# Designs tried in a protein design run: peptides against a protein of PDB entry 4PN1. Part 15

Target 1, 261 residues: chain A of PDB entry 4PN1
Amino acid sequence: KIEMNFLNKPIVPDTTKVISNFLTHYLITEPVEHVEIEAKLGTLIDLETQNRFEFPVMNETILNPEFNLRTRFESDMTASEHKYLNEFLNQAFRDSQKPGRLPFAYKHTKQVDLFYETEDNSRDKIRVSKNQSDNQVLACVKKRRVADLFLYCPNDAFDIRISISDELPVSMPSGNQQPSLTRLKDRVGYVHQEIKIDLTKTTQNDPVYDTTERHELEVEFGNIADLRDRAQKAKDGMEAPLFRRVQLFMDNVRILRREHS

## One batch from the design tools (peptide; aimed at target 1 V18 F22 H25)

Design b1_p12_7_s2 (made by RFdiffusion4, then SolubleMPNN; from b1_p12_7, 5 letters changed)
Fold by OpenDDE base, seed 4:
Structure b1_p12_7_s2 (fold): chain B 261 residues (1-261), chain A 12 residues (1-12)
Amino acid sequence: as target 1 above (261 residues)
Amino acid sequence: APNPSLSLLPAP
């Protein structure tokens, strides 16, 4: 008979605890009302070298936000990497449709995001999202980045940014306002166990610069209410449900960040 | 570089 350890009990990885605490803060302690919690694949760039950041660690490491590491995070990847991940997720989708598996759900959306300045000229713009096919308004929100947690992943193709955002529903801009930015999004979303994985190709037209294209992969908690409930329980001393959910989330992220062409 | 096709279909 094999036991997990000398206590024969599951052990929670420290990464899971740290992330769980981070989430609990913004779910419960200082609750963000319209919270969005996502992990983006990308690259931590060393501002001094303009190369991928190097830290003297050999595995996945949550960077301490109290330290200025002189880094930026680029949430972009190459078209080839994005294609590979799309193929990978397509295969994962297909495999999940087999008997005995929990199936992925899939959604393909093409939308245009129109960004408008706010009256206060705040950093946070109003985003109006419309369906490209019928121009129907999908959302009108003001998204504020609340907090970030960065994971340096030296052994993987990508580093990770976990972000807490407040996506506040707002009224439509006045008809006399012109968008300051227009962004086309081609997005496929894969949902498994209420974790959403989105591949997004974003096209941005700049009047001065050539059309820029971004290729992004994000992993999002699809059930915030459940997550908030779990976080509340964790704060009340029952951490296991939250840890399990965060572990699931992170395992999905770990799978994805390891994949490369 | 060719744009990746985002669909359930394998990218060409």
Scores: peptide ipSAE 0.050, ipTM 0.654, DockQ to the pose 0.015
OpenDDE base, seeds 1, 2, 3, 5: peptide ipSAE 0.039, 0.029, 0.024, 0.026; ipTM 0.633, 0.667, 0.598, 0.649; seed 3 fails the geometry check

Design b1_p12_7_s3 (made by RFdiffusion4, then SolubleMPNN; from b1_p12_7, 5 letters changed)
Fold by OpenDDE base, seed 4:
Order: sequence, then structure tokens, then C-alpha cells
Structure b1_p12_7_s3 (fold): chain B 261 residues (1-261), chain A 12 residues (1-12)
Amino acid sequence: as target 1 above (261 residues)
Amino acid sequence: SPNPSLSLLPAP
């Protein structure tokens, strides 16, 4: 007979607990009403060296937000890395269509994001997202970044930023307002077990700077209501459902950040 | 160098 450990009970990795607690705080304790929770692949840059941040650890490590490590996070990747991930996810999609698997859903969207200044001159801009083909309004929101959690991943090609945001639905800007910024987004979205994986190529025209193109990969919790329910249960003493969901999310992130290495 | 476009999949 084999047992899991000397207690013969499941044990949860510390990373899962820390992330679960972080999410629970912004889902339940100080709840964000219109919460978006996503992880982006990128690079922690040391502001002193302008190179990738180095920390004396040998594995995935959550950085303590209470310590200023003088870093910035760059969510951009190379075009070749982005292409590889696209091909990888396309193959994963195909494989998931096989009998006995849970299938991916797939959506390719081309949208334009228009950013407007707010009447109150707040730091947060109004973002109007439209479909490029028919100009249908997809969303009109005021997005506020609430919190970030950074994972340093020395063994992988990418570091991770987990972000809590508040996406407040707002009314459309007045017809006389001009956007301060326009972004074109070409996005391929993959959904598996309500975890959304987006590959996004963003083109931005700046009147002062040359046209910039960014390549991003983001992983998002696609069912916030379920996640909030799990977080509430965790607060009530039943942590297992939340831990399982966070583990699933992080395993998907871990798969992706290990590719192209 | 030209950046690669995102690949399309058949509509599900």
C-alpha cells in the first residue's frame, strides 16, 4: 500500500496557497466588483542593470510586494517566441478535439481599442473596444490596476505577472471627444476548462515615435463567479476547491512559460 | 523584419 505522505492527506504547495490567499483578498476580503484576474508572460527587468532581474533562488518564486526590488515588468516577447506559442497552442487545440479529451474553444478577433480621457481628469482612461470589421462596440470600460503579484522563474524563458484589475463598465464618451490613443489588436483566444489563453499582437501608432508592435500572451480566469464562490468557501474553511482551481490556472501558465526554451 | 501574423484555425 502506498500513501501520499505520513498523514495520508493531500498537501498543497506553498505557491498555490500564497496565490490563493492573494486572490481571496481581492475577491472576498476587499472585493473588487468587476474583477479581472490575469497572468502575463514577460520579463522582470532590473532597473539598475536594464537586464533580466536576478534573485538568488533556483525555482519559481513569488516576490514579496512589500519589498521594492527596483524592477519593471515587460510583457512583450519576440515575434518568433509569439509565433512558436501560436503554433504550440494550435497543436494543443487540435489534440484536445480527440475523443476522451475536453476540447478547446477558439476565437480569432481583430479589434481596435480607443482610449479617451475622463471628464474628471482621472488617471484611468476610458477604453472603447470595437470590432475592426463592423465597428461593433465590444466593450466600454474604465480599467484600474488594483494589485500585482510577480513570479520570478529562473528556469523558464518568462517571468509571470498576475494582475488584479477592476474593469468598470461606463457609458460611451461623448461624440465630440477624440481618442488620445488608438491600438489595433489581433487576438487569438483559446479557452480550456474556463481558463482563457490569449495571444495578442498589438500595433500602436504614435505621432512622435515609430509604430510599435507588441506580442503578448495572457492567461485569464474565465469564470470569476465560480472563482469567487471557491474563494468564499475557502474563507469558510473549505480551501480545496480554490486550491484546485488555482493549481489548474498555474499549471497552464507553467506549460506556456516553459515553451520555446 | 516582418512580424508573423497569428495563425487561423478552422471555425469550430
Scores: peptide ipSAE 0.036, ipTM 0.689, DockQ to the pose 0.014
OpenDDE base, seeds 1, 2, 3, 5: peptide ipSAE 0.022, 0.028, 0.033, 0.025; ipTM 0.613, 0.631, 0.654, 0.624; seed 2 fails the geometry check

Design b1_p12_7_s4 (made by RFdiffusion4, then SolubleMPNN; from b1_p12_7, 6 letters changed)
Fold by OpenDDE base, seed 1:
Structure b1_p12_7_s4 (fold): chain B 261 residues (1-261), chain A 12 residues (1-12)
Amino acid sequence: as target 1 above (261 residues)
Amino acid sequence: SKNPYLSLLPKP
């Protein structure tokens, strides 16, 4: 008979604990009311070399935010990488429709995001999201970035930024205001066990600069209420439900960041 | 440029 370990009990990876604590802080301790929690695939760039950051570690490592490592995070990937991930997710979708599996849900959306300056000239812009087909308003929010957690992943194609944001619903800008920025988003979304995986192609027209295109992959917690409940239980001493959910989230992220063309 | 999402729909 084989046991799991000398205690014969499950053990939680340290990464799971650290991320769980990070989430718990902004879910429970200093709660963000309209919280969005997502991971983006990208690259940690060394500001000095403009190459991928190199750190003396050999595996997935959460970087301590208290240290300035002179890095930036680039969430953009190549069109070919994005296409590959799309094909990969399409296959995963198909496989999940088989008997005995939990199925993916799929949605393709095209939206336009209009950004407006606030009257107080705050750094936070109002974002109005509309459906491209019928101009239906999908959302009007002021998004505030609350916190980031970076994972350096030397063995994988991508590094990870986990972000906590506050998406405050706000009233529509006055009809006399013109958007300062317009972004077209073509998004394919996959949902599995309430974890959302989005491939987004963003096109931005700059009057001065050429049209820029960005390709992003995001993984988001689709059920914040459940996550908050789990975080509360964790604060109350029952950590297992939160750990399981974070582990699921991170395993999905890990699958995706290992894939490359 | 070819739409990188040519086969967006998971074909059943």
Scores: peptide ipSAE 0.076, ipTM 0.491, DockQ to the pose 0.014
OpenDDE base, seeds 2, 3, 4, 5: peptide ipSAE 0.006, 0.007, 0.007, 0.000; ipTM 0.419, 0.373, 0.331, 0.308

Design b1_p12_8 (made by RFdiffusion4)
Pose (drawn by RFdiffusion4):
Structure b1_p12_8 (pose): chain A 256 residues (1-205, 211-261), chain P 12 residues (1-12)
Amino acid sequence: KIEMNFLNKPIVPDTTKVISNFLTHYLITEPVEHVEIEAKLGTLIDLETQNRFEFPVMNETILNPEFNLRTRFESDMTASEHKYLNEFLNQAFRDSQKPGRLPFAYKHTKQVDLFYETEDNSRDKIRVSKNQSDNQVLACVKKRRVADLFLYCPNDAFDIRISISDELPVSMPSGNQQPSLTRLKDRVGYVHQEIKIDLTKTTQNTTERHELEVEFGNIADLRDRAQKAKDGMEAPLFRRVQLFMDNVRILRREHS
Amino acid sequence: SLPPEMIEDLNE
């Protein structure tokens, strides 16, 4: 017989607790009506060296946003790094279809992104996405970035950025307006337990941009868990962000 | 604003 600790009850990892606080704040305390919560793989770049961020730590750590660390985030990876993750996810996809497993879901999207500027002093963009096939509109949203949280991961090829955005559905722009940006987007979507794993390849109308993002697919349920956490019963919220971060961690450690 | 409880935890 073996116990996990001298209390024999599970304990919350420090990171899971802190991220739960970050998510509860923008879900409950200062709520965002149309919230998107996603984490992207990439690289933390030191502004002076223009290389990967160096920090005297040995494990995955959350950077305090109230400190100026002179850093930016590159949400990009090589074509090989993108293909490697594609193969790994495909293999993980088929293995989930086997007996006893909760299966993956799959959705491949070939669409066009149209970005517009706003009439306000804000730096928000109005995004229009259309099918490459029939050109029917998939979405028309005004997107505002609310908050970011950076995880430096010295043991891995990637760092993590957790972004909280606000995607408000808006009406279509006028025809007599030039889009600020137009690009193709090849999005390969995997879904497991309502956690979305998106493998995107954008083509600039040339420059290619390869990304991997992991986002909460069921915000309404997550908001409910954030409410219960604020009221004391915080176990379901913890179990949720633990699953999210563990998925993000598995994909982060996958590299040649 | 930023979450105070998260900032307190990070300062510890």

Design b1_p12_8_s1 (made by RFdiffusion4, then SolubleMPNN; from b1_p12_8, 5 letters changed)
Fold by OpenDDE base, seed 4:
Parts: structure tokens; sequence; C-alpha cells
Structure b1_p12_8_s1 (fold): chain B 261 residues (1-261), chain A 12 residues (1-12)
């Protein structure tokens, strides 16, 4: 018989604990009402060198937000990398359809996002999302970035930004307002155990600048209510359910960030 | 870009 350790009990990695505490803060302590929690794959860039940031660590490391490391996070990736991840996820999807597995759900969406300036001239813009096929309004929200947590991953193709956002539903802009920005989104979504993985190609047409294309991969908690419940339990002294959910989330992220062509 | 060919297959 094999035991996990000398206590024969699961042990929570420090990374899981730190992330769990981070999430608990914005789920329970200072709750964000319309919270979105996602991880984006990208690159921590050194502002001085404009190259990938180098830190004297040898593995996945949560960066302390209290320190200014003079970095920026680029959530973009190359078309080749994006394609590779798409193929990888397609294969994962196929494999999950086999007997004995929990299947992925798959959805392909083409969306147009229209951004409007707010009447109060706030920094946050109103985003109206429409389905490209029938122009049905999917959402009208004002998204505010609340907090970020960065993971430096020296052994992997990508670094990670975990973001807490508030997506406040708002009324549609007045008919006389013109969008300041329009983005086309081609998104494939994979859902497994209520963890949503999105590959998104965004196209932005600028009348002055060339058309820009961005390739992003996002991993999102698909069941916020459940996550909030788990976080509440954690605050009440039962941390295991939250830790398990965060571990699942992070394992999915870890799988994805390791994949590269 | 997205793997449109594979996407089509997955949507069948």
Amino acid sequence: as target 1 above (261 residues)
Amino acid sequence: SLDEEMLKLLNE
C-alpha cells in the first residue's frame, strides 16, 4: 500500500493556497458582484529590454504585486502558437469523447464587440457584444479590471496573468453614440468540468493603422456561484473544496502553457 | 489564425 505522505493526507501547494486566498478576497472579503476570473497566457515583458522578463527562479512563481518589476504583460501570441494550441485542444476534445471520460463541450462563436465611451467620461468603456450572424445582442457590459496576479513560468512557453474583473451589466448606449472601437472576435470555446478554455482571434480595423490581429488563450472559471460557495466555505474553515477547484484550474493552465510548436 | 478545417470537423 502506498500513502501520499507521512500524514497520508493531501497537502496543498503554496501556489494553490496563494491563488485561493487571492480569489477569496474578491469573492468573499471584498466581493465583486459580477466577477469574472480568468487566466490569460502571455508573456511578461521587461520594459527595459522589451524581451521576456528574466527572474532568478527556476519554476512557476507568483510575482508579488507589491513590487514594481517594470514589466508589462502581453496577452498576445503568434498565429503559429495559437494554431498549435487549437490543434492540441481539438485533440483533447476528441479524446474526451471516448467512453469513460468526461467530455468537453465545444462552441464556435463569431462576435463583434462595439466599444463606447461612457457618458461620465470614465476610463471604462461600454462593450456591446453582438453575434455576427444575426446581430443579436449578446451582452452590454462595463468591464473593470479589479486585480491581477502574475505567474512567471520560466520553463514554459507562456507566463500567466490571472485577472479579477467586474463585468457590470449596463444599459445600451444611446442611438446617437458611435463606437470608438470595433473588434471582430472569432472564438472557439472548450468547456471541461466547468472550466472554460477560449481561443480567440480578434481583428481590429483601424482607419489610420493597419488591421491588427491578436491571438489569445483564456482559461476561465465557468461556475462563479460554485466558486463563491467554495470560497465561503474556505472562510468558514473548510478550505479543501476551494483548493481542489483552484488546483483543477491551475492544472489546466499548466497543461496549456507547456504546449508549444 | 484558428484551425478552421478542424473546427468544421468538430461541428459536424
Scores: peptide ipSAE 0.014, ipTM 0.538, DockQ to the pose 0.014
OpenDDE base, seeds 1, 2, 3, 5: peptide ipSAE 0.014, 0.016, 0.014, 0.006; ipTM 0.552, 0.599, 0.524, 0.467; seed 2 fails the geometry check

Design b1_p12_8_s2 (made by RFdiffusion4, then SolubleMPNN; from b1_p12_8, 6 letters changed)
Fold by OpenDDE base, seed 2:
Structure b1_p12_8_s2 (fold): chain B 261 residues (1-261), chain A 12 residues (1-12)
Amino acid sequence: as target 1 above (261 residues)
Amino acid sequence: SLDEEMLKMLLE
């Protein structure tokens, strides 16, 4: 017989604790009302070199927000990388349909996002999302980025940005108002154990910069109410449920960030 | 492009 360790008890990775505390802050301590919590795969770029950021660490590392590392995060990937991830997730989907597994859910959506300027000259735009097939309004929100947490992953294809956003539902813009920006989104969504994994191809037409195409992969907590409940329990001294959920989330992220064509 | 056709087949 073997034991997990000399205490024979589970131990929580430091990464899990840090992320859990980060989430708890914006779920409970200073709660964001309409919170969205997602991780995006991308690359930390060193502003000085314009190459991938190099830090003297050998594994997954949460970067301290208190330090200006002179980086930017690019949440884009190549078409080939995106295709590879799509194929990878398709296989994962197929495998999950087998007996004894928890199945993925799958959804393919094509939507158009219309961005509108606000009268108060806020930098936050109103986003109206519509289904491309029937032009049905899916959402009308004002999204605000609240906080970011960056993970430098030197051994993997991608770095990670975990973002806290506030998606405030707002009224539709006036019928006379024209959108300042239009984006087409082709999204395939996979859901497993209430963790959402989205592959999104975004096309944006710009009269100055021509048409740009972005390929993104994001992992999102699909059950915020449950997560908030877990975070509250953590604040009350029972941290295990939150840690388990964050661990699941991060393991999914870790799987994905290792994959590339 | 996204592998829509293959997944549609799996969902049928």
Scores: peptide ipSAE 0.026, ipTM 0.589, DockQ to the pose 0.013
OpenDDE base, seeds 1, 3, 4, 5: peptide ipSAE 0.007, 0.015, 0.006, 0.008; ipTM 0.464, 0.508, 0.437, 0.455

Design b1_p12_8_s3 (made by RFdiffusion4, then SolubleMPNN; from b1_p12_8, 6 letters changed)
Fold by OpenDDE base, seed 3:
Structure b1_p12_8_s3 (fold): chain B 261 residues (1-261), chain A 12 residues (1-12)
Amino acid sequence: as target 1 above (261 residues)
Amino acid sequence: SLDEEMLKMLNS
């Protein structure tokens, strides 16, 4: 008979615990009402060198947010990398349709995001998302970034930013207001076990700056209510459900960040 | 990642 360790009890990776605690804080302790929790693939850039930062670690490492490491996170990748990931996910989708598997769901969305200044002149803008095909309003929200957790992944193609955001539903801006910024988004979304994986091509036209194109991959918790419930249970001493859900999320992230052309 | 046995325990 094989035992998993000398205690024959499951051991949760430290990364899972740290992330779980991070999430619990913003789900339960200081709850964000309309919380969005997502991980973006990208690169931690050293502000001094403008290259990928090099920390004296050899594997996936959560950076302590209390320290200013003079880095920025670039949530972008090359078109080639993005295409590769798209193909990879397409194959994963196909494979998941086979008997004995849990299937992916797939959705392709083209939308325009219009950003408006708020009446209170807050830093956060109102984002109106519309479907490009019929101009129907998909959402009108004021999104506030609440917290970030960065993972340096020296062995993988990408570093990770896990973000807590508050997406407050708000009323549509007045008809006489003009958007301060417009972004076109071409998004392919994959959902597996309520974990959302989005590949997004974003085009932004700025009258002052050149047109910019961004390629992003995001992984998001698709069932916040369930996650909040799990976090509450964890707070009450039953951590396993939360750890499992976070582990699922992170394993998906890990799969994706290791893939490259 | 968690091994299968750990997953079973966490999902129980």
Scores: peptide ipSAE 0.016, ipTM 0.530, DockQ to the pose 0.035
OpenDDE base, seeds 1, 2, 4, 5: peptide ipSAE 0.008, 0.000, 0.006, 0.011; ipTM 0.543, 0.282, 0.485, 0.516; seed 4 fails the geometry check

Design b1_p12_8_s4 (made by RFdiffusion4, then SolubleMPNN; from b1_p12_8, 5 letters changed)
Fold by OpenDDE base, seed 1:
Order: C-alpha cells, then sequence, then structure tokens
Structure b1_p12_8_s4 (fold): chain B 261 residues (1-261), chain A 12 residues (1-12)
C-alpha cells in the first residue's frame, strides 16, 4: 500500500495558497465590483541592465510586492514565439476534440479600441471597443489596474504577471470628442473549463513613435462569479474549491510559459 | 498552420 504522505492527505503547494489569498483579498475582503483577473506572459526586466531579471532562486517564485527590485514587466513576445504558441494551442484544441476529453472552444475576433480622455482629466481613460467588421460597440469601460502579482520563472521562457483590474462600465464619450489613442486588436481566444487563453496582436499607430506591434498571451478566469463563490467559501474555512480552481489556472499558465520554439 | 475556425470550415 502506498500513501501520498504521512498524513495520507493531499497537500496544497505554497504558490497556490499565496495566489489564492491574493485573489481572495480582491474578490471578498476588499472586493472589486467589476473584477478582471488575468495572467500575462512576459519578461521581468532589470531596469539597471535592461536584461531579464536575475534573482537567486531556482524555481517559480512569487515576488514580494513590498520590495522594490527595480524591475519592470514587459508583456510582449516575439512574433515567432507568438506564432509558436498559436500553433501549440491549435494542436491542443484539436486534441481536446477527441473522445474522452473536454473540448476547447475557439473564437477569432478583430476589434478596435478607442481611448478617450475623461472630462475630469482622470488618469484612467475611457476605452470604447468596437468590432472591426461592423463597427458595433462591444464595450465602453474605464479600466483601473488594482493590483499585480509577479512570478519570476527562471526555468521557463516567460515570467508571469497576474493582475487584478476593475473594468467599470461607463457611458459613451460625447460625440464631439476625438480619441487620443487607437489600437487594433487581432485576438484568437481559446476557452477550456472556463479558463480563457487569448493570443493578441495589437497594432498601435502613434504619430510620434510610428506604428508599434505587440504580441501578448493572456490567461483569464472566465467565470468570476464561480471564483468569487469559491473565494467566499475559502474565507469561511473551506479552501479546497478555491485551491483547485487556482491550481487549474496556474497549471495552464505553467504549460504555456514553458513552451518555446 | 490553420486555426481551429478554419479547420472547422474545412470539415463542415
Amino acid sequence: as target 1 above (261 residues)
Amino acid sequence: SLDPEMLALLNS
């Protein structure tokens, strides 16, 4: 007979606990009303060297936000890396359609994001998202970044930023107002067990800095209501459902950040 | 490579 450990009970990885507590804070303790929770693949960059940050750890490590490490996070990758991940996810999609598996859902969207200054000159801009094909308004929001949690991943191709945002629905800007910034987004979205994986190509035309293109991969919790319910249960002493959901989320993130051409 | 949407179209 074999047992898991001397208690013969599952044990939760510390990373799962830390992330779960982080999420619980912004879901329950200090709740964000229109919360968006996503992880982006990217690179922690040392501001002094402009190279990837090096920390004396040997595995996935959540950085303590109380420490200023003079680091920035670049949520970008090369076109080739992005293409590789796209092909990887396409294969994962195909495999998931086989008998005995839970299938991916897939959606390809092209949208334009128009950013407007607010009347009160607030730091947060109003974002109007429209479908590129028919110009229909998809959303009009004011997005506020609430918190970030950074994971340094020395053994993987990418580091991770988990972000909490508040996407407040707002009224459309006045018809006489012109957008201060326009971004084109080409997004392929994969959904598996209510975890959303988006590959996004963003094109931004800047009159000063010319056209820039960004390639991003983000993983998002697709069912916030369920996640909030799990977080509430965790606050009430039943942590297992939240831990399981966070573990699922992080395993998907871990799969993706390990992939490289 | 073809994306899943394109593959679905080919198999429809």
Scores: peptide ipSAE 0.047, ipTM 0.569, DockQ to the pose 0.012
OpenDDE base, seeds 2, 3, 4, 5: peptide ipSAE 0.030, 0.024, 0.031, 0.021; ipTM 0.527, 0.586, 0.492, 0.581; seed 4 fails the geometry check

## One batch from the design tools (peptide; aimed at target 1 N21 H25 F67 L149)

Design b1_p13_1 (made by RFdiffusion4)
Pose (drawn by RFdiffusion4):
Structure b1_p13_1 (pose): chain A 256 residues (1-205, 211-261), chain P 13 residues (1-13)
Amino acid sequence: KIEMNFLNKPIVPDTTKVISNFLTHYLITEPVEHVEIEAKLGTLIDLETQNRFEFPVMNETILNPEFNLRTRFESDMTASEHKYLNEFLNQAFRDSQKPGRLPFAYKHTKQVDLFYETEDNSRDKIRVSKNQSDNQVLACVKKRRVADLFLYCPNDAFDIRISISDELPVSMPSGNQQPSLTRLKDRVGYVHQEIKIDLTKTTQNTTERHELEVEFGNIADLRDRAQKAKDGMEAPLFRRVQLFMDNVRILRREHS
Amino acid sequence: SKILTPENDPWAY
């Protein structure tokens, strides 16, 4: 017989607790009506060296946003790094279809992105996405970035950015208006337990941009867990962000 | 500290 600790009850990892606080704040305390919560793989770039951020730590660590670390985030990866993750996810996809496993879901989207500027002093963009096939509109949203949280991962090829955005559905722009940006987007979507794993390849109308993003697919249920956490029963919220971060961690460690 | 922990977390509820 073996116990996990001298208490024989599970304990919350420090990171899971902190991220739960970050998510509960923008879900409950200062709520965002149309919230998107996603984490992207990429690289933390030191502004002076223009290389990967160096920090005297040996494990995955959350950076305090109240400190100026002179850093930016590159949400980009090579074509090989993108293909490698594609193959890994495809293999993980088929393995989930086997007996005893909760399966993956799949959705491949070939669409066009149209970005517009706003009439306000804000730096928000109005995004219009359309099918490349029939050109029917998939979405028309005004997107505002609310908060970011950066995880420096010295043992891996990637760092993590957790972004909280606000995607408000809005009406279509006028025809007599030039879009600020137009690009193709090849999004390969995997879904497991309502956690979305998106593999995007955008083509600038040339320059290509390869990304991997992991987001909560069921916000309403996550908001409910955040409420229970604020009221004492915080185990469901912890179990949820633990699953999210463990998925993000698996994909982060996958590299040649 | 430059590292965010439960002790200095601004979002602690």

Design b1_p13_1_s1 (made by RFdiffusion4, then SolubleMPNN; from b1_p13_1 with K2I W11F Y13V)
Fold by OpenDDE base, seed 5:
Structure b1_p13_1_s1 (fold): chain B 261 residues (1-261), chain A 13 residues (1-13)
Amino acid sequence: as target 1 above (261 residues)
Amino acid sequence: SIILTPENDPFAV
């Protein structure tokens, strides 16, 4: 008979525990009311070299937020990489429609995001999102970044930023206010087992700078209520459901960050 | 670059 280990019991990878604890803090301990939890693919840039950050590790590692590593995170990728991921996700969608699989769903959204300054000159802008086709308001929120967790992934094309955000619904700006910034977003969102994978192309017109295009891929927990329930159970001593959900999330992220053209 | 959905992907079944 073969056993898993000398205890013959499943073990949880440390990465899963660390991320689970991070999420639990902002779900339960100091709960964010309108929490959004996403992982973005990108690159940790060393501010000194302006190259990808190099850390003396050989595999995926969570960076300790207590240390100032003098890095920035760039959530952009090349058009070629983005195209590859688009094709990859479309194929994954197709394959999931086969019998015996759990299917993907997808949604295509073209929206315009209008950013408005707040009266208090707070750093947090009001974002009004409208559908480009019918100009219907999709959302009006103040998004606050609460916390970040960075994963350095030396073996993959991308590093990862896991972000906790608070998306507070707010009233529409007064009709007399002009947006300070406008962004066009073309987004296809894929959903599998309540994990959302968003492929986004953002176009921004700046009066001073040429039109800039950004290509982003993000992975989001699509069921926050379930995640919060799992986190609560973890606080109550039953960690397995949370660990399983976090592992699912991270496995999806790991799949995506390994894909490159 | 144009984002292709499964619907408009030329490889869509």
Scores: peptide ipSAE 0.371, ipTM 0.881, DockQ to the pose 0.014
OpenDDE base, seeds 1, 2, 3, 4: peptide ipSAE 0.038, 0.048, 0.266, 0.244; ipTM 0.662, 0.661, 0.844, 0.834

Design b1_p13_1_s2 (made by RFdiffusion4, then SolubleMPNN; from b1_p13_1, 4 letters changed)
Fold by OpenDDE base, seed 3:
Structure b1_p13_1_s2 (fold): chain B 261 residues (1-261), chain A 13 residues (1-13)
Amino acid sequence: as target 1 above (261 residues)
Amino acid sequence: SIILTPENDPFKQ
């Protein structure tokens, strides 16, 4: 018989533990009420060189938020990379429909995001999302970025930003109020085991600047209530359920960031 | 560049 190790027990990777602790903080310790947790694929850019950041590590590394590394995160990719990932996810969807697999679901949404200034002139804008075809309101929220965790991935096409956000539902702006900014989004959302993978193409018209397109891929925890329950159990000494869920999430992220044209 | 669903992907098997 072959054993896993000298204890013959599974061992949890430290990356899983670090991320789990990060999530637990904002789920349980200092809980965000309307929490959104997502990982975006992109590139850590060195502000000094304007090139991809170089760190003296040889594999996936969580960067310590307490250190100012003079970086910015570009949550974007080329059209060709985005196309490749689109094809990849479509194939993954098809393969998952086979007998013996857990199937993907998908939804295609074309929406417009309208941003409104708040009456109190706060930095947070109200975002109204509407379906482009029928003008149906999809959401009205005030989103606040709470925390970020960056993963430098030298062996992969993309680095990762895991973000904690607070999406506060708010009432619709007054009918007389005009949006300060509008963005068009073409999004295909894939869901597998309550992990959501979104491919998004965003178009923004600027009166001064040329129309810009952004190509984004994000991975999101689709069941926050379950995740919060798992995090609570972890705080109570039972960490395995949380570790398993975080491992699933990260494995999906790892698959995606390794794929490139 | 157009985002394609599995349904309208030309590489559909």
Scores: peptide ipSAE 0.371, ipTM 0.882, DockQ to the pose 0.014
OpenDDE base, seeds 1, 2, 4, 5: peptide ipSAE 0.369, 0.354, 0.370, 0.366; ipTM 0.884, 0.879, 0.885, 0.881

Design b1_p13_1_s3 (made by RFdiffusion4, then SolubleMPNN; from b1_p13_1, 4 letters changed)
Fold by OpenDDE base, seed 2:
Structure b1_p13_1_s3 (fold): chain B 261 residues (1-261), chain A 13 residues (1-13)
Amino acid sequence: as target 1 above (261 residues)
Amino acid sequence: SIILTPENDPFKV
């Protein structure tokens, strides 16, 4: 008989614990009401060198937010990288349709995001999302980023930003208001075991600057209520359900960040 | 670049 270790019990990696604690804080301790939790693939850039950040570690490492590392995170990737991930996810979808697997679902959405200034000139803009095909309003929210957790991944194509956001539903802007910014989004969202993987191409027209295209991939917890329940249980001393969910999330992220053209 | 769905991916086997 093979045992897992000398205790014959599962052991939880520190990464899982740290992320779980991070999530628990914003789910339970200081709860964000309309919480969105996502991981974006991107690059930690050293502000001094303008190159990818280099740290004396050899594997996935959560950066301590107490340290000012003088970095920025760029959530963009090249068109070729994005294409590769698109093909990869499409294949993963197809493979998951086979007998004995849990299937992916997918949805293709083309939307326009209209950003409006708030009356109080707050930094947070109102975002109205509409479907491009029928102009139906999909959402009207004021999104606030609450916290970030950065993972430096020296062996992979991408670093990771895990973000906690508050997406507050708000009333539609008055008909007299003009959007300050318009973004076109072409998105394919894949869902597997309530983990959402969004491949997004964003086009933004700037009157001063050339049209910019951004290619993003994000991984999101698709069932916040369940996650909150798991986090509550963790606070109550039963951590395993939360750890398992975080592990699943991170494993999906790890798969994706390793894929490169 | 155009995002392709599994349905319209030309590599659909």
Scores: peptide ipSAE 0.369, ipTM 0.874, DockQ to the pose 0.014
OpenDDE base, seeds 1, 3, 4, 5: peptide ipSAE 0.032, 0.079, 0.038, 0.028; ipTM 0.661, 0.695, 0.582, 0.686

